Peptides against a protein of PDB entry 9GMZ. Designs and how they scored, part 35

Target 1, 343 residues: chain A of PDB entry 9GMZ
Amino acid sequence: TGFPLELLTRPATERLAYFENYTVAHPRLKEVYEILMRTIAEPAGASFIFVYGASGVGKTTLRLRVEQKLTELALPKLESDRARVPVVGIEAIAPESRYFNWKEYYTRALITLEEPLIDHKFDYGVRGISRDNFGKINVESKVVAPALRRALENALIHRHPDVFFVDEAQHFGKVASGYKLQDQLDCLKSLANMTGILHCLLGTYELLTFRNLSGQLSRRSVDIHFRRYCADSPEDVQAFKSVLLTFQQHLPLAETPNLVDHWEYFYERTLGCIGTLKDWLKRVLSDALDREATTITLKDLQKRALSVAQCQKMFKEIQEGERQLSETEADVQNLRSALGLGA

## One batch from the design tools (peptide; made by RFdiffusion4, then SolubleMPNN)

Design b1_p10_3_s4 (from b1_p10_3, 4 letters changed)
Fold by OpenDDE base, seed 3:
Structure b1_p10_3_s4 (fold): chain B 343 residues (1-343), chain A 10 residues (1-10)
Amino acid sequence: as target 1 above (343 residues)
Amino acid sequence: MIEVEPVPLP
């Protein structure tokens, strides 16, 4: 089944929005989704979940799907407990300065926790935090980071989400020379411990550096590797081609473009990352809709492709992350062998 | 949000 044919008579904005809101449940996304949902349901004393993988592998899509599902599962309870928020998801901002802006982080987290669907007014006990007439949280510039932290701790305890998501969490690692990434991890650890709320950090392979810094976090963390599709795996190539076939059927254009025949070019410019693929196709679709084009051509694809230099840089970052994981797997195997545990 | 499983290759 392709896109609804009625979209061909709709404005370009609706056609684009359809494709933007469209998600392919590709095998790696489904696998990681199931692991993440099980881990959230049964954290077994874990305080953190780390979801790491290539940039553009689909981590944000994973987060949004889990947020939706947790919300759906909580709906029957939310009718009786209007204070509850089932899930909170924020994106960590890349610091403009050498330092992570904790004040901004706490403010955004508070705003997200207090979205207008929650009529239940909570007193944060902090002066300079108010609700406007629309129920939006306003934080005065005079409110200091320690006060915002306490407000967030109280809000998280009161709203009791099943998980707190932080997307693009590698941005916590962008600390100035001389500041320890450890201090950022200790802040997050303290927030999780004080609230009792499970934290899920989603990010690039740069999150692997967080594992090495805190031997105590490793004991209370679950690790989920969101792998890309690899061209050396026939099964992965088949899955990637199936995703292309699905996308070509769901591009709201009068003529179905042939994406599958160009699978090698799509793989070359996405490195097997489905998020990168989707974002590329969105850009190309937008251009096609602006021109009132009936289809997408290879030339249209080439116009919006990542450069070879960008792909080479991204591939180097992926190879380094995959190498670090492979070394860790070898270390586990060596430890098992040394313990007399069979392979 | 629309979710679709990948179409099997022929």
Scores: peptide ipSAE 0.332, ipTM 0.913, DockQ to the pose 0.931
Fold by OpenDDE base, seed 5:
Structure b1_p10_3_s4 (fold): chain B 343 residues (1-343), chain A 10 residues (1-10)
Amino acid sequence: as target 1 above (343 residues)
Amino acid sequence: MIEVEPVPLP
């Protein structure tokens, strides 16, 4: 069953919004979702979850889906505990400077944690942090990073989320020296330990650097690899084609476009990343709706495709990440073999 | 959010 046919008589904005809000529960997303949900429910003394994978693989979609589900599951408890937030999710911003801006991070975390659905005003004991009449946190410019950290620690303890998500977490790694990276990791570790809140860092394969640099984090972390679909795997190709078939049925157009027949072109320009695919189709759908087109053509797709040069760059970044993981897996296997543990 | 499992290929 495709999109609701009634959408064809609805405004372009509503048709686009349908597709934007549509999520394909593709196998890799489902797998990672299940692992992540289980790990959040039973962290087994882990303080961190690392979710790493290619840009555009769907990590943000995963996060949002988990946030939604955790919120739904917490609703019965939230009626009795009005102070509780079930989940908090932020996106780490790329620093304009060579150094991660902790002040901005803590500010954004506090603002997100204190979103207006929470009637219970908590005083974080920090001068220059206030709530407006709408419940929005205001942080004065004079508030220093250590004070914001203490406020966030208190907020996290008081709100007690099941998990704290940080998307684009590779931006913590954008520091000028390895020592500073360790300091960043120790800071995050300390925040998780002081609050007792599980942290989930989502990001690119650059997160592997965090895993490797902190043997202490590694012992208290769960790693989740959000893989792309690989063209060398028949199963992955089938899954990718199935996603295309699903998307073509859910494009609110009068004539169903044949996307599946162009699967190789879609793969070439997405590298098997479903988020990249969805974003591409959203752009093409928007253009089609603006033109009142009945369908999408290959020419329409080509107009909004990533360039070959962009794809080549993204592919090199993916290959490097996948290589590092493969080497790590081989090293583990070699270690196991050397320990007399069967391969 | 509308979540749908991918349609099996015929």
Scores: peptide ipSAE 0.211, ipTM 0.868, DockQ to the pose 0.928
Fold by OpenDDE base, seed 4:
Structure b1_p10_3_s4 (fold): chain B 343 residues (1-343), chain A 10 residues (1-10)
Amino acid sequence: as target 1 above (343 residues)
Amino acid sequence: MIEVEPVPLP
């Protein structure tokens, strides 16, 4: 079944919103979703989950789907416990300065944790944190990072989410010269340990540096690799073509474009990353709707494609991440062989 | 959000 045909008579904004809100449950997304949901339900003493994969593989889509599902599952309990938040998710921002802004991180986490719909007011125990008349948190500029941390610890304990998501978590690794990435990890570890809240860090392959830096985090972390589709795998190529077929049926245009016949060009400019594909198609759809076009052409696709230079850069970053994982898998096999467990 | 499984290739 394609898009609702009634959308063809609706405003461009509604047609675009339909496609934006449309998600293809592609095999890799479904696999990682099931692993992540199971791990959140049964963390087995883990304090961290690391979800790593290529930029544009679909990590934000994964997060939003898990947040939605955890919220739906919690609804019956939220009627009895009005203080509880089932899930909290933030995106880590790239620092404008050479230093990660912990004050901004804690402020954003507090604001996200305290949605206006929560009737149950909590006292953070910190002077200069208030709620406005709309229930929005206001943090005075004089409040220091250690006080905001204590406020976040208290809020996380009181709201007791099943998981705390941090998207784009590779930005924690952008520490200025002289600060150890280890100190940032120790701060996050301390927050997870003090609150008892499971933390899920989603990011690029740069998160592998975090996993390797702390032998203590590795003992209390679960790793989830969100793989891209690979052109050297016939099964992955078939899955990628199936995603293109699904998207072409769900583009709210008068004439269905043939995306599948151009699968190699789509693969070249997305590197097998479905998030990159969706974002590209969204931009092209927006342009088509603005022109009242009946369909999408190859020229329309080319106008919004990533440049070859951008794709080459992204591909080098992916290859380096995949190489580091392959070396880690080989090291595990070598360790097992050395322990006499067999390969 | 509408979640849909990929359409099988013919």
Scores: peptide ipSAE 0.026, ipTM 0.711, DockQ to the pose 0.933
Fold by OpenDDE base, seed 1:
Structure b1_p10_3_s4 (fold): chain B 343 residues (1-343), chain A 10 residues (1-10)
Amino acid sequence: as target 1 above (343 residues)
Amino acid sequence: MIEVEPVPLP
């Protein structure tokens, strides 16, 4: 079990690409994947899914794996319905101002939704939206946000994706006033309602603010917590060590590095976040391949590790998010107890 | 230690 040995004779770019594309199916990823796939298949009247967790926990990996699976499952239907797109995924951009750029959001969503090689030209009924020879959407600068919204609504209705993903969705919350945040949530809610398309917002624990601010969204949302591995849990420590073992076997190097013996150091510098771990190992692998090294050393790991100060900052953000969730769980339990519902 | 299964490559 491990990487294909033939990679050792391949260019550094191919060896690195192998590791980049390699995904460890760790327990938390599998769990969240199954919950998310089930929720997409059977939303039960939900209009939103919130996936929240630490930065670097693996949310983007989760999204990409779900997008891949939804595409695979849709293939038989796509042969009969050439207008359908199985899934659309965008990343929300941090606002440069106190206002979220809806024009940019709608433009990016339209571009992404129309990237599939779909022979069927759909007329969005909006002047200044065109397609190039490759089917890519071009949006003229004169097109205003309300027109782009109508174009996106029409596109989503016509293409009918099983889900619309928005990664880094905490960026919707980076607005100067609670009123403007409510307007943004109402805008997203209206888009989901008008199109009938399920929206999945992935982001940091800042997404919990969306849950608290909109009692109406909360009634139509499913929450999924993508947890990190915790060092105080023996089961989580074993899972984290198993991830290290698996990565150790899938680093395309002549000599298998011993990552598992350094598990505490890996934990210290990743906080139990597997995405952070993969990104770290990718940087170290790239350096090793550039040197034509046979293996990775502890010194090579140390050169690309996050600093203690970075880890301390990330850990404070995690602790605050985990605290907010624990308070929410306690509030639910208190509410149940107050209602005479058993715990 | 048990290896965690890879998520299939595309």
Scores: peptide ipSAE 0.026, ipTM 0.638, DockQ to the pose 0.171

Design b1_p10_4_s1 (from b1_p10_4, 6 letters changed)
Fold by OpenDDE base, seed 4:
Structure b1_p10_4_s1 (fold): chain B 343 residues (1-343), chain A 10 residues (1-10)
Amino acid sequence: as target 1 above (343 residues)
Amino acid sequence: SLTLFPEFKV
């Protein structure tokens, strides 16, 4: 089964939107989705979930699909509990300054949590937070970060989401000293403890630094590794080629491009990351639709590929993260051996 | 053999 053939007669915007909204149920995404959904349903006293993996592996896609599912599952209960929000998700922004902007973080979290569709108004107990005539949250410039934190704590308690998502959560770690990183982790831990809301931090392998710095967080966290496809695994290569085969059937073009024949080039420029692959194909599809092209060529792919220098940088970051995980697995085996539990 | 993966539907 491919794209609906009727799309070939539709505007370029509809054809592009079809592909943008199309998500391949590839094995790694399905596995991580099932683990994450189960962990959210039964956190077993965990306060944190860490989802880590390569940049462009598909963590944002995972988040959005989980948010959709949690919303759908909550709909029957939301008819009776109009104050409840089933899920809240934000993306952490890289700080413009040397310090993480907590005021901006709390403001964005409040705005996202308090969408206009919520019939039940909540009093934040903080002066300078209001709703406009459209129900949008307005935060006055005079409101300080500690007051915004209290407002967010109260809002999270009142709305009681099943999970609070923070995407790109490695941006919390961009503080130049390990001490300041610990303070940020203690702030997040305090927020989770004060609200009783499960936090899911999604990010790159830089999140492993957070896990290692707080032995107290490790006791209350669940770790989920979102792996890329590896070229040294025949099964992973077969899965990656099968993703290419699936995408080529879902590109709304008159002639189906043969992406599978170029699998090595796709692997070289995506490092086995399906999010990177999808974003590349979106750019190439957009260019093809703008030219009214019947298909995608290798030259079209090359025009929108990441540079070799970008891929080399990304690959070094991946190798360092995968190395740290392998060392952690070895440390677990060494600990088990030292405890007399056997390897 | 290569396989077509289904659409990820929630």
Scores: peptide ipSAE 0.610, ipTM 0.963, DockQ to the pose 0.905
Fold by OpenDDE base, seed 1:
Structure b1_p10_4_s1 (fold): chain B 343 residues (1-343), chain A 10 residues (1-10)
Amino acid sequence: as target 1 above (343 residues)
Amino acid sequence: SLTLFPEFKV
């Protein structure tokens, strides 16, 4: 099944919105979704979930789909418990300095937890935190980070989300020293322990450096690798081509473009990352709709492609991350062998 | 053979 043909008579904005909202159930997304949902439901004493993978692999799409599912599953309980928030998700900001801005983090997390739709107003006992007439949290500049932390801890306890998502979590690792990085880890660990809320950190392979620095986090964490499609795997190539086939049927254009015939070029410029592919196709679709074009050409694709230099940089970052994981797997095997456990 | 994947419905 393709896009609804009625879209061809609809405004360009509706046609674009259809494609933006369309998510392909590709194998890697489905797999990671199922693992993540199961881990959230049964954390088995874990306080952290680490979801790592290439930039543009689709981590944000994964998060949004999990947030949607957790919200749907919580609806029957939310009718009885109006204080509850089923899920909270924030994006970690890149630090402007060699220090992570905890004040900003706590403020954003608190604002996200205290959305206007929540009827139950909590007083967190912190002066300078208020709600406006629309129910939005306002934090005065005088409120210090320790007070914001206590407010967030109380908010998390009272709202009791099934998970706290932090996207772009590699930004916690962008600190001046390993000691400061350990302090950041201990801070996050303390927040998770004090609230009893499961934290899911999503990020690039730089998140592995963060994960590996705390042996205590490693004992209380679940790892989920969101893999790209690899060109050296016939199965992955078939899956990637099948994603292209699916997207070409869901581009709301009068003539279905043949994306599959250009699969190598799509692979070259996405590195097997479906998020990067979708974003590329979205840009190209927008351009085509603006021109009232009947289809997408190779020239249209080339105009919006990432440069070879960008792809080379991203590929080096991917290779380094995949190498670190392969080394970790080898270390596990070596440890098992040294323990007298079979490989 | 290529497969048409379904929409990711939650």
Scores: peptide ipSAE 0.609, ipTM 0.964, DockQ to the pose 0.899
Fold by OpenDDE base, seed 5:
Structure b1_p10_4_s1 (fold): chain B 343 residues (1-343), chain A 10 residues (1-10)
Amino acid sequence: as target 1 above (343 residues)
Amino acid sequence: SLTLFPEFKV
């Protein structure tokens, strides 16, 4: 089934919104979603989940779908427990400086925890944290990071989410000269331990550095690799082509564009990352709607494609991450062999 | 053969 044909008579904004809100249940997304949902339900003493993968693979889409599901599952309990937030998700900001801004992180986390229509005025006991007339948290600039941390700890305990999501979590790796990444990890670990809240860090392959640096985190973490589709795998190529086939049927245009015939070009410019693909198609669809076009052409695709230089840079970052994982898998096999456990 | 993937519904 394609898009609702009635969209062809609707404004460009509605047609674009349809495609934006459309999520393809592609195999890798479904797999990672199922693993993540199971791990959140049964963390088995884990304090952390690491979800790592290429930029544009779809980690934010994964997060949003999990947040939606956890919210839906919690609705019956939220009627009785008005203080509860079922899930909280933030994006870690790339610091303007070379250093991760914990103050900003805690502020954003607090704001996000308090954005729900939670009538319960909780005083976090921190001077300079207030609520506006709409119940939104306001944090005065004078509030220091340790005070914001205590407020966040209290908020997390009081709101007791099933998971705390941090997207773009590789930004925690941006430490000052002379500081250790370990100190950032210990800070996060302490937050998780003090609150009892499961933390899910989503990010690039730079999150692998977190896995390697903390033997203590490894004992209390679950790792989820959100893989891209690889052109060297016939199954992955078939899945990627099937995603193109699905998207072409869900582009609200009068004539269905033939995206599948251009699959190699789509692969070249997305590196098998479905988020990158969707964003590209969204830009192209927007341009097509603006000119009242009946379809999308190769020329339209080319106009909005990532440059070869951008793709080459992204591919190097992916290759380094995939290499590190492959080496880790080989090291595990070597360790098993050395222990006499066999392959 | 190519397949149509369903919409990801929660």
Scores: peptide ipSAE 0.614, ipTM 0.964, DockQ to the pose 0.904
Fold by OpenDDE base, seed 2:
Structure b1_p10_4_s1 (fold): chain B 343 residues (1-343), chain A 10 residues (1-10)
Amino acid sequence: as target 1 above (343 residues)
Amino acid sequence: SLTLFPEFKV
């Protein structure tokens, strides 16, 4: 089944919005979603979930779909517990300075937890945190990071989300020294322990460096590798081509473009990352709709493709991450073998 | 053979 044909008579904005909102249930997304949902439901004493993978693999899409599902599953409970928030999702900001801005992080987390629609207003016990007449949280500039942390701890305890998502969590790792990175890990660990709230950190392979710094975090963490599709795997190539086939049927254009015939070019410019592919197709669709074009051509694709230099950079980052994982897997296997645990 | 993947419905 393709897009609703009625979209061809609709405004370009509605046609674009359809494709933007459309998510393909590709195998890797489904697998990671099922693992993540199961882990959130049964954390088995874990305080952290690490979801790592290539930039543009689809981690944000995964997060948003899990947030949606957790919200839907919580609706019956929210009627009885008006204080509860089912899930919280924030994006970690890259620090403009050499230091992660914890004040900004806590402020954003508090604002996200305390949507205006929450009837049960909590008193944070912190001077300079207030609600406006619309219930929106206002944090005065004078409020210091330790006070914001206490407010967030109290809010997380009171709202009791099933999980706290932090997207782009590799930005915690962008500190000038391993010591400062450890302090940040210990801060997050303390927040998770004090609140009893499961934290899910989503990010690039730079999260592996973050994960490996604390042997204590590894014991209380679940790892989820969101893999890209690999061109050396016939199954992955078939899945990637099947994603292209699915997207071409869901582009709201009068003539279905043949994306599958260009699968190698799509692979070259996405590295098997479906998020990168979708974002590329969104840009190309937007251009096509602006021109009132009936289809998408190879020339249209080329106009919005990532440069070869960008792809080469991204590929090096992927190879380094995949190498680190392979080494870690080999180290685990060597450790198991050394322990007399069979392979 | 290529397959059409369904929409990811929550």
Scores: peptide ipSAE 0.613, ipTM 0.964, DockQ to the pose 0.900

